# Peptides against a protein of PDB entry 5D63: the designs that were tried, part 40

Target 1, 292 residues: chain A of PDB entry 5D63
Amino acid sequence: SLRRGIYHIENAGVPSAIDLKDGSSSDGTPIVGWQFTPDTINWHQLWLAEPIPNVADTFTLCNLFSGTYMDLYNGSSEAGTAVNGWQGTAFTTNPHQLWTIKKSSDGTSYKIQNYGSKTFVDLVNGDSSDGAKIAGWTGTWDEGNPHQKWYFNRMSVSSAEAQAAIARNPHIHGTYRGYILDGEYLVLPNATFTQIWKDSGLPGSKWREQIYDCDDFAIAMKAAVGKWGADSWKANGFAIFCGVMLGVNKAGDAAHAYNFTLTKDHADIVFFEPQNGGYLNDIGYDSYMAFY

## One batch from the design tools (peptide; aimed at target 1 V248 Y288)

Design b2_p19_4 (made by RFdiffusion4)
Pose (drawn by RFdiffusion4):
Structure b2_p19_4 (pose): chain A 292 residues (1-292), chain P 19 residues (1-19)
Amino acid sequence: as target 1 above (292 residues)
Amino acid sequence: SAFRDLMDAERARYNAETA
């Protein structure tokens, strides 16, 4: 089963993503194929998949930017029916906004079926052009037609996944305790994590004994990332990944506060120095506390 | 703030365990 999370959904035949046109929140805004840039935030192309209780392999798909839902127009089973963004809720009983998502016959890509109509999300004619129509279409679960096959590229981690990445890190103090704050996190590319640091004003902040020292920088960065999340996205039910760690050096005589993020493959953590914007695999300290 | 209280509490705990 596809896990709850945030996904960039890419057509298996051509490198077009599912894109809510112009990120518009208007009811009926077309969902189309569009090109994308890897290792960036693709602002109109991120979808939060919320599992439906007791309805196997069925989800709502909420655009992260607009807060609106993937909706098969009037639930029609006619091939060519429009797939648009529409107002809704995470656990709706409206079948126009319910999607059964299972693996295709290639075992890697998925097919997306409307729960009500039993038709599939289809990149019409396999058109790779920006703005190509995506519609509901007749189809089968097992066929190889790439127009109806989609890679769900996971862009978020559960709290259990973040905890696992931290546990595998070699720079964790024996007394380490972690404090988990949320359940699902959008993992940022370093380019975006850095842009938030720049926009927070931290690059211009001066170190001052106790009144604006390492703790202050780290907390400020975390707060800046949290503000960015709320100000940038309309969808609810996730958080942005940015951790704070306290650590101690090998000699046991100096402590430091700093931030951390995740690698692209989501398996490992990488340390971030908020005083200078650097990313480090080894910051010179072993973490004895983290909150994220 | 809650985070500062938490960081201070963890420093006190760490110092106690590593004393």

Design b2_p19_4_s1 (made by RFdiffusion4, then SolubleMPNN; from b2_p19_4, 10 letters changed)
Fold by OpenDDE base, seed 4:
Structure b2_p19_4_s1 (fold): chain B 292 residues (1-292), chain A 19 residues (1-19)
Amino acid sequence: as target 1 above (292 residues)
Amino acid sequence: SELEKLFAEAVERYNAETA
């Protein structure tokens, strides 16, 4: 089954993603096919999939940018019915906004079926142009039409997945204790993470003994990422991944505070030094405490 | 809150290790 998370949803036939046009929060905003750039944020093309309790394989899809939900207009079963952004809630009972998402016949892509109408999200004519119509369309689970097949590229991790990534890292102290602050985390590309760091003013901040030292830098970075998240996205129910660690060196005679994020594949962590903006696989310390 | 207590403990440990 599809896990709760934030997804970039890409057509299986052409290099087009499900895009909320202009990221608008207005009811009835068209959802369209649009080009995307790999390893970037793709602002209007991120969707939080929230599983509906006790309804197998059924989700709401909240646009991360607008905070509105994927909505089949009037719940109509007619082929060509518009799919739009519309105000809603994560656990709505409105069948216009409930989507059954299961594997297609190819075992890799998914199909997105409206719970009520039983029609499928369709990139009309497989049109790869920006602004191409996405509509509800008749179909079946087993047919191979790529217009109705979608890859779900997961852009987030659960707290449990983050915890697992930390646990298998070799630079964790035997006394390690981690504290989880949120449930689901959007994982940023390094370029975005670095830009937030730059915009925070930390590159120009002066290290000063105790009054503004390693812990201040690390916490300031986390605060900057948190603020960036709040200012950038209208959806709720997720955080932006940026951890803080306290570590001790191998000799046991020095401690440091630093940040960390997840690698692109979400399997590992990478350390981030907020004093210089560097990414390191080994920061020279073993973490005995983290919060993220 | 429990979080506040945990932060306090973390600060104490950090200070002890950096002293």
Scores: peptide ipSAE 0.023, ipTM 0.516, DockQ to the pose 0.259
OpenDDE base, seeds 1, 2, 3, 5: peptide ipSAE 0.010, 0.010, 0.017, 0.018; ipTM 0.473, 0.475, 0.499, 0.506

Design b2_p19_4_s2 (made by RFdiffusion4, then SolubleMPNN; from b2_p19_4, 11 letters changed)
Fold by OpenDDE base, seed 4:
Structure b2_p19_4_s2 (fold): chain B 292 residues (1-292), chain A 19 residues (1-19)
Amino acid sequence: as target 1 above (292 residues)
Amino acid sequence: SEIEKLIAEATAEYNALTA
């Protein structure tokens, strides 16, 4: 079954993603097919899937950027019914905003069925053009029509997944204590993470003994990411992944504070040095404390 | 002095970040 998380939702037939037009939070904003760039933040194309308790395989889909929800207009079962962004809540009972999401017959892609109408989210005519219509359309779960098949590419990790990634890293001290701050984390591409670092002013900051040293840099980076998240996204119920670690060197005579994020595949962590913006697999310290 | 004792105790307890 589909896990709670943030997804980039791509058509199985053509290189088009489910896009909230202009990222607008206005009720009735069209959801359309749009091109995307791999390994980037596709701003209007990220959806938080929230599972509905006691309703199997059923979710709300909140657009991360707008904070609005995928909505089948009037819940109509008519083929060609518009799918729009509309205000809502994560655990709504409104069937216009409830989507049953299960594997298609190919075992890789998903189909997205409106809970009420039983119609499916359809990229009309498989149109790959920007702004192509996405609508509710009649269909069946076993039908092979790629217009109604979607890949759900996970763009986030749970706190448990992050914890697991940390746990398997070789640069963790035996006394390590991790403190989880949130439940679900959008994992940023390094380019975005670096841009936040640049925009924070940290590249121009000077190391000063105790008054602005490693811990200040590391905390400033986390604060910058937090602010970036708050300023960039209207949806709630997730955080932006940016960890802080304290570590000790092998000799045990030096300690350092630094950041870390997750690799693209979410399986590993990579260390980030906020004093120079470098990414490292080995920062020269073993972490005895982290919070993220 | 009491303040010196407190400082000494606190100083001994923190992790000295050096970088």
Scores: peptide ipSAE 0.092, ipTM 0.590, DockQ to the pose 0.075
OpenDDE base, seeds 1, 2, 3, 5: peptide ipSAE 0.051, 0.055, 0.067, 0.039; ipTM 0.566, 0.604, 0.597, 0.556

Design b2_p19_4_s3 (made by RFdiffusion4, then SolubleMPNN; from b2_p19_4, 9 letters changed)
Fold by OpenDDE base, seed 3:
Structure b2_p19_4_s3 (fold): chain B 292 residues (1-292), chain A 19 residues (1-19)
Amino acid sequence: as target 1 above (292 residues)
Amino acid sequence: SEIRELIQQARERYEAETA
């Protein structure tokens, strides 16, 4: 079954993603097919899938940018019915905004069926052009039409997945204690993470003994990421991944505070030095404490 | 010094948990 998380949803037939036009939060904003750039944030093309309790394989899909929800216009079962962004809530009972999402017959892609109408989200005619119509369309679970098949590229991790990634890292001290602050985390591309760092003013900050040293840099970076998240996205129920670690060196005679994020495949962590903006697989310290 | 204290506390907790 599909896990709760943030997804980039890509058509199985053509290089097009499900896009909320202009990221607008207005009711009735068209959801369309649009090109995307790999390894970027793709601002209007991220969707938080929230599973509905006690309703098998059924979700709401909240656009991360607009905070509005995928909505089948009037819940109509007619082929060609518009799919739009519309105000809603994560656990709505409105069948216009409830989507059953299960694997297609190919076992890799998913189909997205409206709970009420039983029609499927369809990239009309498989049109790969920007602004191509996405609509509800008749179909079946077993047919192979790529117009109705979608890859769900996971862009977030749960707290448990983050914890597991940390546990796999060799640079964790035996006395390690981790503190989880949120439940689901959008994982940023390094370019975006670096840009937040630059915009925070940290590159120009002066290291000063005790008064503004490693812990201040690390906490300032986390605060900057948090603020960026709040300012950038209208959806709720997730955080932006940025961890703080305290570590001790192998000799046990020096300590450091630093940041960390997840690798692209979400399987490992990479350390980030907020004093110089560097990414490292080995920062020279073993973490005895983290919060994220 | 703050970090050193945290290291010491972490060591003490570990020793207590593994005793």
Scores: peptide ipSAE 0.033, ipTM 0.515, DockQ to the pose 0.153
OpenDDE base, seeds 1, 2, 4, 5: peptide ipSAE 0.034, 0.031, 0.032, 0.018; ipTM 0.532, 0.528, 0.531, 0.511; seeds 1, 2, 5 fail the geometry check

Design b2_p19_4_s4 (made by RFdiffusion4, then SolubleMPNN; from b2_p19_4, 11 letters changed)
Fold by OpenDDE base, seed 4:
Structure b2_p19_4_s4 (fold): chain B 292 residues (1-292), chain A 19 residues (1-19)
Amino acid sequence: as target 1 above (292 residues)
Amino acid sequence: SAIDELIQQSVAEYQALTA
């Protein structure tokens, strides 16, 4: 079954993603097909899937940028019914905003069925052009029509997944204590992570003994990412992944504070040195404490 | 004194994070 998380939803037939037009939070904003760039944020194309308790395989889909929800207009079962962004809540009972998401017959893609109308999210005519209509359309779970098949590319990790990634890293001290701050984390591409670092002013910040040293840099980076998240996204119920670690060197005579994020496949952590913007697999310290 | 000991402990801990 589909896990709670943030997804980039890509058509199985053409290189088009489900896009909230202009990222607008206005009720009735069209959801359309749009091109995307791999390994980038794709701002208007991220959707938080929230599973509905006690309703099998059924979710709300919140656009991360606008904070509005995927909505089948008037819940109509008519083929060609508009799919729009509309205000809502994560655990709504409004069937216009409830979507049953299960694997298609090909076992890799998903189909998105409106809970009420039983119609499917359809990239009309498989149109790959920007702004192509996405609508509710009649279909079946077993139908092979690629217009109604979607890949769900996971863009986030749960706190448990992050914890697991940390746990298997070889640079964790035996006394390690980890503190989880949130439940679900959008994992940023390194390019975006670096841009936040640049925009924070940290590249121009001067190291000063005790008054602005490693811990200050690491905390400043964490704060910058947090602020970036708050300023960038209207959806709630997730955080932006950026960890802080305290570590001790092998000799045990020096300690350092630094950041870390997750690799693209979300399986490992990579260390980030906020004093120079470097990414390292080995920062020279074993972490005895982290919060993220 | 107890407070002096606390200060010394704190100083030692902070001195570790200087990189």
Scores: peptide ipSAE 0.071, ipTM 0.602, DockQ to the pose 0.079
OpenDDE base, seeds 1, 2, 3, 5: peptide ipSAE 0.062, 0.065, 0.062, 0.065; ipTM 0.572, 0.588, 0.581, 0.592

Design b2_p19_5 (made by RFdiffusion4)
Pose (drawn by RFdiffusion4):
Structure b2_p19_5 (pose): chain A 292 residues (1-292), chain P 19 residues (1-19)
Amino acid sequence: as target 1 above (292 residues)
Amino acid sequence: SAAFDADITAMWEKYDAAH
């Protein structure tokens, strides 16, 4: 089963993503195929998949930017029916906004079926052009037609997954305790994590004993990322990944506060120095506390 | 141990103030 999370959904035949046109929140805004740039935030192309209780393999798909839902127009089973963004809720009983998502016959890509109509999300004619129509269409679960096959590229981690990445890191102090604050996190590319640091004003901040020292930089960065999250996205039910760590050196005589993020493959953590914007695999300290 | 507890408490106080 597809896990709850945030996905960039890519057509298996051509490198077009599912894109809510112009990120518009208007009811009826077309969902179309569009090109994308890897290792960036694709602002109109991120979807929060919320599992429906007791309804196997069925979800709502909420555009992260607009807060609106993937909706099969009037629930029609006619091939060519429009797939648009529409107002809704995470656990709606409206079948126009319910999607059964299971693996295709290739075992890697998925097919997306409307719960009400039993039709599939289809990149019409396999058109790779920006703005190509995506519609509901007749189809089967097992066929190889790439127009109806989609890679769900996971862009978030659960708290269990973030905890696992931290636990595998070699720079964790024996007394380490972690404090988990949310359940599902959007993992940022370093380019975006750095842009938030720049926009926070931290690059211009001067170190001052106790009144604006390492703890202050680290907490300020976390706060800046949290503000960015709420100010940038309209969907609810996730958080942005940015951790704070306290650590101690090998000699046991100096401590430091700093931030951390995740690698692209989501398996490992990478340390971030908020005083200078650097990313480090080894910051010179072993973490004895983290909150994220 | 006491120094680490103190550091953690101070960090949480600063965190609460920032949020």

Design b2_p19_5_s1 (made by RFdiffusion4, then SolubleMPNN; from b2_p19_5, 16 letters changed)
Fold by OpenDDE base, seed 5:
Structure b2_p19_5_s1 (fold): chain B 292 residues (1-292), chain A 19 residues (1-19)
Amino acid sequence: as target 1 above (292 residues)
Amino acid sequence: MKELEEREQRLLEKFKKAF
């Protein structure tokens, strides 16, 4: 079954993603097909899927940017019914905003069925043009129509997945203790992570003994990422991934504070040095403490 | 929220020689 998480939702037939037009928070804002750029944020095309307790395979879909929810207009079962952004809550009982999401017959893509109407989210005519209509449309779970099949590219990790990635890393001290601060984390492309670092002013910050040294740099980076998240997204219930580690060298005579993020496949961590903006697989220290 | 995770149930307490 689909897990709670942030997804980029891409059509199985054409290179088009589910896009909330202009990222607008207004009720009735059209949801449309739109082109996307791999390995970028794709601001208006990220959706937080929140599973409904005790209702199998059923979710709300919150647009990360606008904080509004995918909504089938009037819950109509008519083919061609508009799918829009609309105000809502994560655990609503409104069937216009409840979506049953399960694997299609091909075993890779998903279909998105409205809970009430039993119609499916459809890229009308498989149109790859920017602004193409997305609507509720009649269909079946076993039908092979690519207009109603969607790849769910997961853009986030759970705290458990992050924990597992850390546990696999060879640069973790035997005395390691970690502290999980949130439940779900948007994982940024390195380019975005680096841009936040640049915008924070850290590249121009001067190292000063004790008063502004490694721990200050690492905490400043985490604070910058947190602020970026708060300023960028209207949805709640997730954080932006940016960890802080304390580590000791092999000789045991030096300690360092640094950051870390996750690799593109979310399977591993990569270390980030906030004093110079470098990404490293080995920063020269083994972590004995982290919080993220 | 803070949830504890451990690789081993030990603590390292040393003076920070920072860079």
Scores: peptide ipSAE 0.024, ipTM 0.562, DockQ to the pose 0.062
OpenDDE base, seeds 1, 2, 3, 4: peptide ipSAE 0.025, 0.022, 0.022, 0.022; ipTM 0.677, 0.600, 0.673, 0.577; seed 1 fails the geometry check

Design b2_p19_5_s2 (made by RFdiffusion4, then SolubleMPNN; from b2_p19_5, 11 letters changed)
Fold by OpenDDE base, seed 2:
Structure b2_p19_5_s2 (fold): chain B 292 residues (1-292), chain A 19 residues (1-19)
Amino acid sequence: as target 1 above (292 residues)
Amino acid sequence: SAAREAAEQRFFEKFAAAT
């Protein structure tokens, strides 16, 4: 089964992603095919998939930017019915906004079926142009039509996945204790993470003994990421990944506070020094505490 | 490491800031 998470949803036939046009929160905003740039924040193309309790393989899809939901217009089963953004809730009973998502016959891509109409999300004619129509269309689970097959690229991690990544890292102290603050985390590219750091003013901040030292820098970075998240996205139910660690050196005579994020494949963590903006696989400390 | 995963949500110790 597809896990709860934030996905970039890409067509299996052409280099086009499911895009909420202009990121508009207006009811009836077209959902369209649009080009994308790998390893970047594709602002209008991120979708939070929320599984519906007790309904197998069925989700709502919330656009991260607008906070609106994927909606089959009037729930019509007619081929060519518009798919739009529309106001809703994560656990709605409205079948216009309920989507059964399962693997296609190729075992790698997914098909997205409207729960009520039983039609499928279709990139009409496989059109790769920006603004191409996405519609409900007749189909079956076993057919190979690439217009109705989608790759779900996970852009987030659960708290459990973050725990696992931390647990795999060799720079964790034997006394380690972690605190999970949220349930699902959008993982940022390093370029975006660095830009938030720059915009925070931390590059120009002066280190001062105790009054503004390592812990202040690390917490200021986390606060900056949190504010960036709140200011950038209208959807709820997720956070932006930015951790704080407290560590001790090998000699046991010095401690440091620093940040960390996840690698691109989400399998490992990388350390971030908020005093200079550096990314390191080894920051010279073993973490005995983290919160994220 | 299952042991490290189990350490999540434990009460943290005081930080000894030095840098």
Scores: peptide ipSAE 0.022, ipTM 0.590, DockQ to the pose 0.070
OpenDDE base, seeds 1, 3, 4, 5: peptide ipSAE 0.011, 0.011, 0.026, 0.013; ipTM 0.490, 0.483, 0.582, 0.486; seeds 4, 5 fail the geometry check

Design b2_p19_5_s3 (made by RFdiffusion4, then SolubleMPNN; from b2_p19_5, 14 letters changed)
Fold by OpenDDE base, seed 3:
Structure b2_p19_5_s3 (fold): chain B 292 residues (1-292), chain A 19 residues (1-19)
Amino acid sequence: as target 1 above (292 residues)
Amino acid sequence: MARLEELERRFFEKFAAAF
């Protein structure tokens, strides 16, 4: 079954993603097919899938940018019914905004069925052009029509997944204690993470003994990422991944504070030095404490 | 370099209780 998380949703037939037009929060904003750029944030194309308790394989889909929800207009079962952004809540009972999401017959892609109408989210005519219509359309779970098949590329990790990534890293001290602050984390591309770092003023910050040293840099980066998240996204129920670590060197006679994020595949962590903006697989320290 | 090493050592001493 599909896990709770943030997804980039791509058509199985053409290189088009489910896009909320202009990221607008207005009711009735069209959801359309749009091109995307790999390894970028794709601002209007991120969707938080929230599972509905006790309703099998059924979710709301909240646009991360607008904070509005995928909505089948009037819940109509007619082929060609518009799919739009509309105000809502994560655990709504409105069947216009409830989507049953299960694997398609190919075992890789998903189909997105409206809970009420039983029609499917369809990239009309498989149109790969920007602004192509996405609509509710008749279909079945077993048919192979690529217009109604979608890859759900997960862009977030749960706290448990982050914890697991840390646990398998070789640069963790035997006394390590981790403290989890949130439940679900959007994992940023390095380019975005670096841009936040640049915009924070940290590149120009002066290292000063005790008063503004490694821990201050690391915490400032964490705060900058948090602020960026709050300013960038209208959806709730997730955080932006940016960890803080305290580490000790192999000799046990020096310590450092630094940041970390996750690799693109979410399987590993990568260390980030907020004093110079560098990404490292080995920062020269083993972490004995982290919070993220 | 020596100064930085000393600073790192002092930092370590402050947080060594976390071990």
Scores: peptide ipSAE 0.023, ipTM 0.566, DockQ to the pose 0.068
OpenDDE base, seeds 1, 2, 4, 5: peptide ipSAE 0.006, 0.022, 0.019, 0.018; ipTM 0.465, 0.613, 0.593, 0.564; seed 2 fails the geometry check

Design b2_p19_5_s4 (made by RFdiffusion4, then SolubleMPNN; from b2_p19_5, 15 letters changed)
Fold by OpenDDE base, seed 3:
Structure b2_p19_5_s4 (fold): chain B 292 residues (1-292), chain A 19 residues (1-19)
Amino acid sequence: as target 1 above (292 residues)
Amino acid sequence: MAEREEREKRLLEKFKEAF
């Protein structure tokens, strides 16, 4: 079954993603097919899938940017019915905004069925052009039509997945203690993470003994990421991944505070030095404490 | 736990990397 998380939803037939036009929060904003750039944020194309309790395989889909929800216009079962962004809530009972999401017949892609109408989210005619119509359309679960098949590229991790990634890393002290602050985390591309770092003023910050040293840099980076998240996205129920670690070197005669994020595949962590903006697989310290 | 945390805090304060 599909897990709660943030997804980039890509058509199985053509290189097009489900896009909320202009990221607008206005009711009735068209959801359309649009090109995307791999390994980027794709601002208007991220969707938080929130599972509905006690309703199997059924979700709301909240656009991360606008904070509005995928909505089948009037819940109509007519083929060609518009799919739009519309105000809503994560646990709504409005069947216009409830989507049953299950594996397609190919076992890799998903189909997105409106709970009420039983029609499917369809990239009309498989049109790969920007602004192509996405609509509710008649279909079946076993049909192989790529117009109604979607890859769910997961862009977030749960706290448990983050914890597991940390646990696999060889640069963790035997006495490590981690503190989890949130439940679901959008994982940023390094380019975006670096841009936040640049915009924070940290590249120009002067190291000063104790008054502004490693811990200040690391916490300032986390604060900058948090603020960036709050300022960038209207959806709730997730955080932006940026960890803080305290570490000690192998000899036990030096300590450091630094950041970390997740690798692209979300399987591992990578260390980030906020004093110089570097990414390292080995920062030279073993973490005895983290919060993220 | 408290003793460990305090010891680690002291370690950080005493042996922070100077860069």
Scores: peptide ipSAE 0.031, ipTM 0.615, DockQ to the pose 0.101
OpenDDE base, seeds 1, 2, 4, 5: peptide ipSAE 0.029, 0.022, 0.025, 0.030; ipTM 0.608, 0.632, 0.617, 0.616; seeds 1, 5 fail the geometry check

Design b2_p19_6 (made by RFdiffusion4)
Pose (drawn by RFdiffusion4):
Structure b2_p19_6 (pose): chain A 292 residues (1-292), chain P 19 residues (1-19)
Amino acid sequence: as target 1 above (292 residues)
Amino acid sequence: SLFDTLMAKGHAQRDTLLA
């Protein structure tokens, strides 16, 4: 089963993503194929998949930017029916916004079926051009047609996954305690994490004993990332990944406060120095506390 | 706030570690 999370959904035949045109919140805004840039935030192309209780392999798909849902127009089973963004809720009973998502016959990509119509999300004619029509279409679960096959590229981690990445890190103090604050996190590319640090004003902040020292920098960065999340996205039910750690050096005589993020593959953590914007695999301190 | 509470707790642990 596809796990709850945020996905960049890529056609298996051509490198087009599912894109809510112009990120518009208007009802009926077309969902189309569009090119994308890896290791960036693709602002119109991120989808929060919310599992439906007791309805196997069925979800709502909420565009992260607009807050609107993937909707099969009037639930029609006619091939070519429009797939658009539409207002809705995470746990709706409206079958126009319910999607059964299971692995295709290639075992890697998925097919997306409308719960009401039993038709599939289809990149019409396999068109790779920007703005190509995506429609509901007749199809089967097992066929190889790439027009109806989609890679769900996971862009978020659960709290359990973040905890696992931290636990595998070699720079964790024996007294370490972590404090988990949310359940699902959008993992940022370093390019975006750095842009938030720049936009927070922290690059210009001066170190001052106790009144604006390492703790202040680290907390400010976390707060800046939290503000960025709420100001940038309209969908609810997730958080942005940015941790704060306190650590102690090997000699046991100096402590430091700093931030951390995750690697692209989501398996490991990487430390971030808020006083200078650097990313480090070893910051010189072993973490005795973290909150994220 | 929650972060202030966590930091207070973290600093108490820090003082024990640096002692």

